Peptides against a protein of PDB entry 6PSE. Designs and how they scored, part 75

Target 1, 78 residues: chain A of PDB entry 6PSE
Amino acid sequence: PSEEEEYARLVMEAQPEWLRAEVKRLSHELAETTREKIQAAEYGLAVLEEKHQLKLQFEELEVDYEAIRSEMEQLKEA

## One batch from the design tools (peptide; made by RFdiffusion4, then SolubleMPNN)

Design b2_p18_7_s3 (from b2_p18_7, 10 letters changed)
Fold by OpenDDE base, seed 5:
Structure b2_p18_7_s3 (fold): chain B 78 residues (1-78), chain C 78 residues (1-78), chain A 18 residues (1-18)
Amino acid sequence: as target 1 above (78 residues)
Amino acid sequence: as target 1 above (78 residues)
Amino acid sequence: MSDEEIEAFFKAILEEAK
């Protein structure tokens, strides 16, 4: 039997004391995992914003670069 | 009593059938929350990598821009 | 996924947590 099937059997045959302990364990793990999920989402949004700001700076530099490149090209062709 | 205290009392007074159902519910929520946490982490890493690549491109453009700026400055001062 | 889709995913997680 798979680990999942073995666990299912354990839950079916378990005494109330074990079941209460398992509810407590699962509740704790769910709370921790939920907190970690939230933290990951907050971090992800922060990185997205940083990437967006960097992209804007990059586009501004591209405009400035093309302006100087064009001026330089015109001066060299004169 | 707080909702947490009321829930704790419910778990303490619950019959085995309710406890088994609660274990099943919590196991399902934990599995879903874990999957979402993993997905959030994967997306966060992908955005970090994209930001890193953009930063490298930005730094390369800065080098090229400073080279042209310096050449232009020298030509204008001559 | 696009940045907009990823952003929506993260925002959905945070909204659910409220």
Scores: peptide ipSAE 0.637, ipTM 0.874, DockQ to the pose 0.989
Fold by OpenDDE base, seed 3:
Structure b2_p18_7_s3 (fold): chain B 78 residues (1-78), chain C 78 residues (1-78), chain A 18 residues (1-18)
Amino acid sequence: as target 1 above (78 residues)
Amino acid sequence: as target 1 above (78 residues)
Amino acid sequence: MSDEEIEAFFKAILEEAK
């Protein structure tokens, strides 16, 4: 039998006391997993914002670079 | 009573059939929440990698920019 | 996925938590 099938049998044959304990266990794990999910989302948003700021800085530098490059090219051609 | 206290009472007074159903419900929610957590982590990692690549490109452009700026400055001072 | 889609995904998680 698979682990899932064994678990299903355990749940079917379990006494109320075991079932209540299992509800408590699962509720705890769900709460922890939910907290971790939220934390991951918060961190993800922070990184997205950082990347966005970096992108803006990069684009600004590209503009400045092309301006100087163009001026330099003109000076060398003259 | 708080919602948590009401739920606790429900679990204490519940019949085995309800408890088995609750175990099933919680197991399902845990599985879904776990999947979302994993997906959030994967997306976060992807954004981090993109930010890292952008940072490398930015630093390379800074080097190139300073090289041209310095050369331009020298030409103007001569 | 686009950054906008990823952002929406994260925001949805946080909104659900409220």
Scores: peptide ipSAE 0.638, ipTM 0.874, DockQ to the pose 0.987
Fold by OpenDDE base, seed 2:
Structure b2_p18_7_s3 (fold): chain B 78 residues (1-78), chain C 78 residues (1-78), chain A 18 residues (1-18)
Amino acid sequence: as target 1 above (78 residues)
Amino acid sequence: as target 1 above (78 residues)
Amino acid sequence: MSDEEIEAFFKAILEEAK
């Protein structure tokens, strides 16, 4: 049998005391995993914002670079 | 009483059938939350990698920009 | 996924947590 089938059998045959402990365990794990999920989402949003700001700076620098490049080219051709 | 205290009382007074159903519910929620957490982490890593690549490109452009700026300054001062 | 889709995913997680 799979681990899932074995676990299902355990739950089905378990006494109330074990079941209450399992509810407590699962509730704790769910709370921890939920917290970690939230932290991951918050961090992800922060990185997205940083990437966006960097992209804007990059695009501004590209404009400035092309302006100087063009001016330099005009001076060299004259 | 708090919702947590009320829930704790419910679990303590619940019948085995309810407890088994609660284990199933919590297991399902934990699996879903775990999947979402993993996916959030994967997306966060992807964005970080993209940000890193963008930063490298930005730094390369800064070097090129400073080179042209310096050359232009030398030409204007001559 | 696009950045917009990823952003929406993260925001959905945070909204669900409220």
Scores: peptide ipSAE 0.638, ipTM 0.874, DockQ to the pose 0.988
Fold by OpenDDE base, seed 1:
Structure b2_p18_7_s3 (fold): chain B 78 residues (1-78), chain C 78 residues (1-78), chain A 18 residues (1-18)
Amino acid sequence: as target 1 above (78 residues)
Amino acid sequence: as target 1 above (78 residues)
Amino acid sequence: MSDEEIEAFFKAILEEAK
């Protein structure tokens, strides 16, 4: 039997005391996992914003660079 | 009583059939939440890697920009 | 997946948590 099938059988045959303990365990794990999910999302948004700001700065620098490059080229051609 | 205390009481007084159903519910929610957490982490990592690459490109451009700026300044001073 | 889609995904998670 698969692990899932074995677990299902365990749940079906379990005593109330075991079931209550399992509910407690699962509730705790769910709460913890939910917190971690939220933290991951918050961090992801922060990095996304940082990337966005960096991209804007990069694009601005590209414009400035091309301006100077063009000026330099003109001076060299003259 | 708090919601947590009420839930705890419910679990303590619940019949085995309810407890089994609750285990099933919690297991499903945990699995789903875990999947979402993993997905969030993967997306976060992807964005982080993109930001890193962009930063490297930005730093390279800054060096090139300063080089041209310096050359231009020298030409103007001569 | 676009940055906008990723952002939406993260925001959805945070909204659900409220």
Scores: peptide ipSAE 0.638, ipTM 0.874, DockQ to the pose 0.984

Design b2_p18_7_s4 (from b2_p18_7, 7 letters changed)
Fold by OpenDDE base, seed 3:
Structure b2_p18_7_s4 (fold): chain B 78 residues (1-78), chain C 78 residues (1-78), chain A 18 residues (1-18)
Amino acid sequence: as target 1 above (78 residues)
Amino acid sequence: as target 1 above (78 residues)
Amino acid sequence: MSDEEIRAFFEAILKEAE
């Protein structure tokens, strides 16, 4: 039998005391996993913002680079 | 009483049939929340990689910009 | 996925947590 089938059998044959303990265990794991999910989302948003700021800086530098490149090219061709 | 206290009371007074159903419910919610957590982590890693690549491009452009700026300055001062 | 889609996903998680 699979672990899932064995677990299902255990739940089906379990006494109330075991079932209450299992509810408590699962509730705790759910709370922890939920916290971790939220934390992952917060970190993800932070990284997105950092990437956005970096992109803006990159685009600004590209503009400045093209300006000086163009000026340099004009001077060399003159 | 808080919602948590009321829930605790419900679990304590519940019949085996309700408890088994609650174990099933919590197991499903845990599975879903776990999937979302994993997905959030995957997206976060993807954004991190994109930011890293952008940073490398930015640093390369900075080097090129400083090179041309220096050359331009030399030409203007000559 | 676009950054906007990823943002929306994260924001949905945080909104659900409120």
Scores: peptide ipSAE 0.656, ipTM 0.877, DockQ to the pose 0.988
Fold by OpenDDE base, seed 4:
Structure b2_p18_7_s4 (fold): chain B 78 residues (1-78), chain C 78 residues (1-78), chain A 18 residues (1-18)
Amino acid sequence: as target 1 above (78 residues)
Amino acid sequence: as target 1 above (78 residues)
Amino acid sequence: MSDEEIRAFFEAILKEAE
């Protein structure tokens, strides 16, 4: 049987004391996992913003670079 | 009483049928939350990598830009 | 996924947490 099936059977046959303990365990894990999920999302948004700002800076530099390159090319063609 | 205290009391007084249902509910929520957490982490890593690559490209462009700028400056000084 | 889609995903997580 799969671990999931075995766990399901355990829950079905479990005594109230075990079930209460399991509820407590799962509640704790859920709280922790939820906090971690939120933290990951916050961090992800921050990185996205940083990447976006970097992209803008990069594009600005590309414009400046092409301007100088073009000017240089024109000077060399003369 | 806090919601947490009330919930704790509910769990203490609950019958096995309710407890089993609660285990099932919490297990499902934990599984979903875990999946979302993992996905968030994966996306975060991907964005970080993209940002890193962009940073490298930006730094390379800065070098190229400064080279052309310097050459242009030298030509204008002559 | 686009950055916009990823952003929306993260924002949805944070909105759910409110």
Scores: peptide ipSAE 0.657, ipTM 0.877, DockQ to the pose 0.985
Fold by OpenDDE base, seed 1:
Structure b2_p18_7_s4 (fold): chain B 78 residues (1-78), chain C 78 residues (1-78), chain A 18 residues (1-18)
Amino acid sequence: as target 1 above (78 residues)
Amino acid sequence: as target 1 above (78 residues)
Amino acid sequence: MSDEEIRAFFEAILKEAE
C-alpha cells in the first residue's frame, strides 16, 4: 500500500492516546506552516513594491537619457 | 477558559471517532496550507528574479547616461 | 501571471490570516 494508505490504516487502528498526540502534532505543524505562508506573502509584497519603484526610476532615467542623446545628436548634426 | 484551552479539553475528552475525524481535517488543512506556502514562495522568487534583471538594466543605463552627460559637459566647456 | 495577480494572491493570504 502507499504511504497514504498505510497512514490511513494507522489512524483507523490507533488508540485514543496516539490520536490525541497526532492532533497535537498536526496542529503544531499547521500553525508553523501558516506562519511561514504569511511570511512568504509579506516578503512577496515587499519585493513587488521594490520592483515597482525601480521600474518607475528606470522609466524616468530612460526619458532623461533619450533627451540628452537627442540633444547631443542634434549638436553633432549641426 | 480561552478557546485554546477549550479546544485542548475537547481533544482530551473526545471519543476516538471524533479524534480520527480531527486528524483527517487537520491533515487536509495542512496539505492545503503547505501548497499555498510553496506557491507563495515560487511567486516571490519569480518577482525577485524580475527585480534583479531590472536592476541590472537600470545600472547599465545609469552608466551610459553618465557617459553621455560627461561628454556633453566636456563639449560645452571646450 | 501578472504582477497584479501575484499581488492579489499575496493579499488574499494576508487577509485570510486576519
Scores: peptide ipSAE 0.657, ipTM 0.877, DockQ to the pose 0.949
Fold by OpenDDE base, seed 5:
Structure b2_p18_7_s4 (fold): chain B 78 residues (1-78), chain C 78 residues (1-78), chain A 18 residues (1-18)
Amino acid sequence: as target 1 above (78 residues)
Amino acid sequence: as target 1 above (78 residues)
Amino acid sequence: MSDEEIRAFFEAILKEAE
């Protein structure tokens, strides 16, 4: 049997005391995992914003670069 | 009593059938939350890598820009 | 996935947590 099938059998055959303990364990793990999920989402949004700001700065520099490049090219062709 | 205290009382007074159902419910929610957490982490890492690549491109453009700026300044001062 | 799709995913997680 798979570990999942073995666990399912354990739950089906377990006494109330074990079941209460398992509810408490699962509740704790769910709370921790939920907190970690939220933290991951918060960090992800922060990085997205940082990438966006960097992209804006990059595009601004590209404009400035092309302006100087064009002026330089005109000066060299004169 | 708080909702947490009420839930704790429910777990303590519940019959085995309810406890087994609650274990199954919590197991399902934990599995879903875990999957979402993992996906959030994967997306976060992908955005981090994209930001890093953009930063490298930005730094390369800064070098090229300063080279042209310096050459332009020298030409204008000549 | 696009940045917009990723953003929507993260925002959905945070909205659910409220």
Scores: peptide ipSAE 0.655, ipTM 0.877, DockQ to the pose 0.989

Design b2_p18_8_s1 (from b2_p18_8, 13 letters changed)
Fold by OpenDDE base, seed 4:
Structure b2_p18_8_s1 (fold): chain B 78 residues (1-78), chain C 78 residues (1-78), chain A 18 residues (1-18)
Amino acid sequence: as target 1 above (78 residues)
Amino acid sequence: as target 1 above (78 residues)
Amino acid sequence: SMREERLEELIAEIQKLA
């Protein structure tokens, strides 16, 4: 049987004391996992903002670079 | 009483049928939340990688820009 | 599980690089 099937059987055959303990365990794990999910999302959003700022800086530099490149190209054509 | 205290009381007073249902519910929520956490983490990592690549591109452009700027400056000094 | 392990690695990497 799969682990899932075995676990299901354990739950069905379990005494109330075990079930209460399992509820407590699962509640704790759910809380922790939820916190970690939120944290990961927050980090992703923070990095996304940093990436956006960097993109803006890159685009500004790209404009400046193209301006100088174009000027240099015109000087060479003359 | 807090929601947590009330929930704890419910668990302590619950019948086995309710407890089994609660284990099932929590297991399902944990599985879903875990999947979402993984997705959030993967997204964050992807954004970090994108940011890193952008930073490399930015630094490369800075080098090229400074090279052209310096050359132009020297031409002006001549 | 492998998924949990991978998730922990990803979170650690995010924390490291962010």
Scores: peptide ipSAE 0.104, ipTM 0.814, DockQ to the pose 0.354
Fold by OpenDDE base, seed 2:
Parts: C-alpha cells; sequence; structure tokens
Structure b2_p18_8_s1 (fold): chain B 78 residues (1-78), chain C 78 residues (1-78), chain A 18 residues (1-18)
C-alpha cells in the first residue's frame, strides 16, 4: 500500500482524539505554509520589479552607448 | 466569540465523520498550498537568476561605455 | 518529504543569491 493509502486507513480507523489532534496539526501546517507561500511570492515580485528597473536602465545605457559608438565610428572613417 | 474560538468549539464537539472530512479538507488544502509555495519559490529563483545575469551585462556595458566616453572626451579636449 | 526538501533547498538558494 502507498503511504497515501496507509494514511487514509489511519484516518478511517482513528479515534476522535487522534482526529482532533490531526486537525490541529494540519491547521498549523497550513497556516505556516500559507505564510511562507505569500512570503515567497512577495519576494519574487520584488525581484521582478528590481529586474524591470534594471532592464530600463540597461536599455537607456545601450542607447547612449550606441550614440557615442556611432559618433566615434564616424570620426574614424573621416 | 472569535471565528477561531468558534472553530475550536466545532472541532471539540464534532463527530468522527466531521473530523475525518475536515482532515481530508485540510490535507488537500495543505497539498495545494505546498505546491504553490514551491512554485513561487522556483519562480522567484528564476527571476533572481535573470536579474543577476542582467546586472552582469549592465556592468560590462558600463565599462565599455566609460571607455568610449573617456576617449571621446579626450578628443574634444585636444 | 522530497517536495519539502526541494522547497527548503530553493529557499536556501534564494537567500544565498540575495
Amino acid sequence: as target 1 above (78 residues)
Amino acid sequence: as target 1 above (78 residues)
Amino acid sequence: SMREERLEELIAEIQKLA
């Protein structure tokens, strides 16, 4: 039997006291996991925003660089 | 009474059938939330890596830009 | 579980790179 099947059997045959304890355990784990999920999402979003700002700066620099490069190339070809 | 207190009372007074159903519900939610947390973490990591690569490219371009800028400035001052 | 282990690993990597 799989672990899932074994767990299902435990739940099926469990006494109320065990079931109440399991509800408490699962509730706690769910709360923690939910908090961690939100935290991970918030972090990812923050990094995404930072990356976006960096991309904008990079693109601006590329424009400036190409302008100077072009001017320099013109001078060399003259 | 708070919702938490009311829920606690439900759990305390619940029949085994309700408790088993609640365990099932919570187990399902925990599994889903865990999956989502992992997904969020993976996404955050991917974005972080992308940002890092972009930062490296930006810094390389800055070096190249300053080199050309400096050369151009020297030519103008001559 | 393996999934939990992977999650912890990812969190650790994120913190390492941050």
Scores: peptide ipSAE 0.099, ipTM 0.814, DockQ to the pose 0.231
Fold by OpenDDE base, seed 3:
Structure b2_p18_8_s1 (fold): chain B 78 residues (1-78), chain C 78 residues (1-78), chain A 18 residues (1-18)
Amino acid sequence: as target 1 above (78 residues)
Amino acid sequence: as target 1 above (78 residues)
Amino acid sequence: SMREERLEELIAEIQKLA
């Protein structure tokens, strides 16, 4: 039998005391996993903000670069 | 009483049938939340990689910009 | 950043559990 089937059998045959303990265990794990999910999302959001700032700087540099490139090209052709 | 206290009371007074159902519910939610946590982590990693690529592009543009700026400056001073 | 480092650490831990 698979581990899942064995677990299912345990749950079926379990006494109330074991079941209450299992509810407590699962609730705790769910809370921890939820916290970790939120934390991952917060970190991802922070990186996204940093990326956005970098993109703005990049776009500003592109504008300045094209301005100088254009001026240089005009001088070379004159 | 808080919602947590009320829930705790429910678990204490619950019959085996309810407890088995609750174990099943919590197991399902834990599985879903775990999947979401992993997805959040994968998203964060993807954003980090995108930011890294953008940084490389930015640094490359900075090099090119300084090269043109330097050339322009030399021509103006000659 | 430190946040990025912490995120990477979290990702690594998640991957170890997978």
Scores: peptide ipSAE 0.105, ipTM 0.812, DockQ to the pose 0.090
Fold by OpenDDE base, seed 1:
Structure b2_p18_8_s1 (fold): chain B 78 residues (1-78), chain C 78 residues (1-78), chain A 18 residues (1-18)
Amino acid sequence: as target 1 above (78 residues)
Amino acid sequence: as target 1 above (78 residues)
Amino acid sequence: SMREERLEELIAEIQKLA
């Protein structure tokens, strides 16, 4: 049997004391995992915002660069 | 009593059938939350990598821009 | 689990690079 099947069997045959302990354990793990999920999401969001700002700056610089490049090219051709 | 205290009392006084159902519920939620946490982390990492690449491109462009700017300034001063 | 380990690694990397 798979680990999942074995666990399911354990739960079905377990005494109330074990079940209560398992509820407590799972509740704790769920709380921790939830906090970690939120943290990961917040980090991702922060980086996304930073990337967005950087993208805007990059695009502005590209425009300025092309303007200067074009001017230089015109001067060379004249 | 707080909701937490009430829940704790419920767990202590619950029948095995309820406890088994609660274990199942919590296990399911934990699995889902874990998957979501991983997804969030992976997304964040991907965005970080993209930001890093963009930063490199931006820095290269800055160097090129300053080179042209300097050249133009020199030409204007001469 | 291996999945949890990978998650921890990813979180650590995010924290390092952010």
Scores: peptide ipSAE 0.102, ipTM 0.814, DockQ to the pose 0.337

Design b2_p18_8_s2 (from b2_p18_8, 14 letters changed)
Fold by OpenDDE base, seed 4:
Structure b2_p18_8_s2 (fold): chain B 78 residues (1-78), chain C 78 residues (1-78), chain A 18 residues (1-18)
Amino acid sequence: as target 1 above (78 residues)
Amino acid sequence: as target 1 above (78 residues)
Amino acid sequence: SAREKRLEELIEEIRKKA
């Protein structure tokens, strides 16, 4: 049997005391996992914002670079 | 009483059938929330890798820019 | 895989901050 099937059987045969403990355990894990999910989303947003700022800086540098390159090319062709 | 205290009381007074249903519900929610957490983490990782690649490109462009700037400055001072 | 390792590292960092 799969672990899932074995767990299902365990739950079906479990005493109330075990079931209450399992509800408590699962509630705790759910709360922690939910917090971690939110934290992951917040982290992803922060990195996205940092990436956006870096992209803006890159685009500014690219404009400056092309300006100098163009000026250099014009000087060579004159 | 807080919602948490009320829920705790409900769990303490609950029948086995309710407890088994609650274990099933919580297990399902935990599995879904875990999947969502992993998905959020994977997204964050992808954005982080994109940011890293962008940083490398930025640094390469910065080197090229400084090279042209320096050459231009040398030509002006000659 | 390397990707899985990096993902696990990221998850671990999230856990530290959570």
Scores: peptide ipSAE 0.088, ipTM 0.810, DockQ to the pose 0.612
Fold by OpenDDE base, seed 2:
Structure b2_p18_8_s2 (fold): chain B 78 residues (1-78), chain C 78 residues (1-78), chain A 18 residues (1-18)
Amino acid sequence: as target 1 above (78 residues)
Amino acid sequence: as target 1 above (78 residues)
Amino acid sequence: SAREKRLEELIEEIRKKA
C-alpha cells in the first residue's frame, strides 16, 4: 500500500491518545507553514514594490533619453 | 476562555470519530497551505527575475543616455 | 493597513494558482 493508504489505516485504527497527539502535531505544522506562506508573500510583495519603483525610474530615463535623442537628430539634420 | 483554550478542551473531550475527522481536516489544510507556500516562493522568485532583467535594461539605457548626453554637451560647448 | 490589504490580495492570487 502507498504511504497515504498506510497513514489512513493508522488513523482509522488509532487510539484517542494518538489521535489527540496527531491533532496537536498537525496544528503545529499548519501554524508554521501558514507563517512561512505569509513570509513568502511579504517577500514577493517587497520585491514587487522594488520592481515598480525601478520601472518608474526606467520610464523617466526613457523620456529623458528620447528628448536628447530627438534634439540630437534635429541638430544633425540641420 | 480564549478560542484556543476552548479548542484545546474540545480536543481533550472529543470522541475518536471527531478526532479522526479533525486529523483529516488538518491534513487537508496543511497540504493546501504547503502548496500555497511553494506557490508564494515561486512567485517571489519570478518577480525577482523580472526585476533583475529590468535592472539590466535600465543600466544599458543609462550607458546609452550618458553617451548621447556627453556628445550633446560637446556639441554645445564647441 | 494598505500594506496588509495588498498582502491579502497577493495571498489570494497565490491561492488561485495553488
Scores: peptide ipSAE 0.080, ipTM 0.808, DockQ to the pose 0.601
Fold by OpenDDE base, seed 3:
Structure b2_p18_8_s2 (fold): chain B 78 residues (1-78), chain C 78 residues (1-78), chain A 18 residues (1-18)
Amino acid sequence: as target 1 above (78 residues)
Amino acid sequence: as target 1 above (78 residues)
Amino acid sequence: SAREKRLEELIEEIRKKA
């Protein structure tokens, strides 16, 4: 039998006291996992914002670079 | 009473059939939340990698920009 | 990027469920 099947059997045969304890355990784990999920999402958002700022700076530098490159090319050709 | 206190009372007074159903519900939600947490982490990592690649490109462009700027300055001063 | 959009969507869904 799979672990899942064994667990299912355990739940079906369990006494109320065990079931209450299991509800408590699962509730706690769910709360913690939910917090961790939110934290992971917040971290991802922060990185995304940083990436966006970097992209803007990169695009600005590209514009400046092309301007200087063009000017330099003109100076060399003159 | 808070919702938490009311829920706690419900669990304490519940019949085995309700408790088994609650275990099933919580197990399902935990599994889903866990999956979502992992997915959030994976996406965050992907964005981090993209940010890193962009940073490398930015730094390379900065080097190229400074090289051209310096050359242009020399041409203008000559 | 497409990945960014997916992340943003996921983050929003996560916040809704929180």
Scores: peptide ipSAE 0.135, ipTM 0.818, DockQ to the pose 0.096
Fold by OpenDDE base, seed 1:
Structure b2_p18_8_s2 (fold): chain B 78 residues (1-78), chain C 78 residues (1-78), chain A 18 residues (1-18)
Amino acid sequence: as target 1 above (78 residues)
Amino acid sequence: as target 1 above (78 residues)
Amino acid sequence: SAREKRLEELIEEIRKKA
């Protein structure tokens, strides 16, 4: 039998005391995993914001670069 | 009583059938939350990689910009 | 806050992909 089937059998045959302990264990793990999910999301958001700011700076620099490049090209053609 | 205290009392007084159902519910929620946590981490990594690539592009453009700026300044001083 | 709203939106997007 798979581990999942064995676990299902354990739950089915377990005494109330074990079941209560398992509910407590799973509740704790769910709470921790939920916090970790939120932390991962917050990290992703922070990086996304940094990327967005960098993109704006890059676009501004592109405009300035093209302006100077165009001026230089005009001087070379004259 | 708080919701937590009320839930704890419910678990303590619950019948085995309810406890088994609660174990199943919590196991399912834990599995889903775990997948979501992993997905959040993967998303954060993807954005981080995109930011890194953008940073490299920005630094390359900055070098090119300073080169043209310096050349232009030299021409103006001559 | 605006940050909290964006975080909730991101969590929802993650949930859609999970």
Scores: peptide ipSAE 0.090, ipTM 0.814, DockQ to the pose 0.583

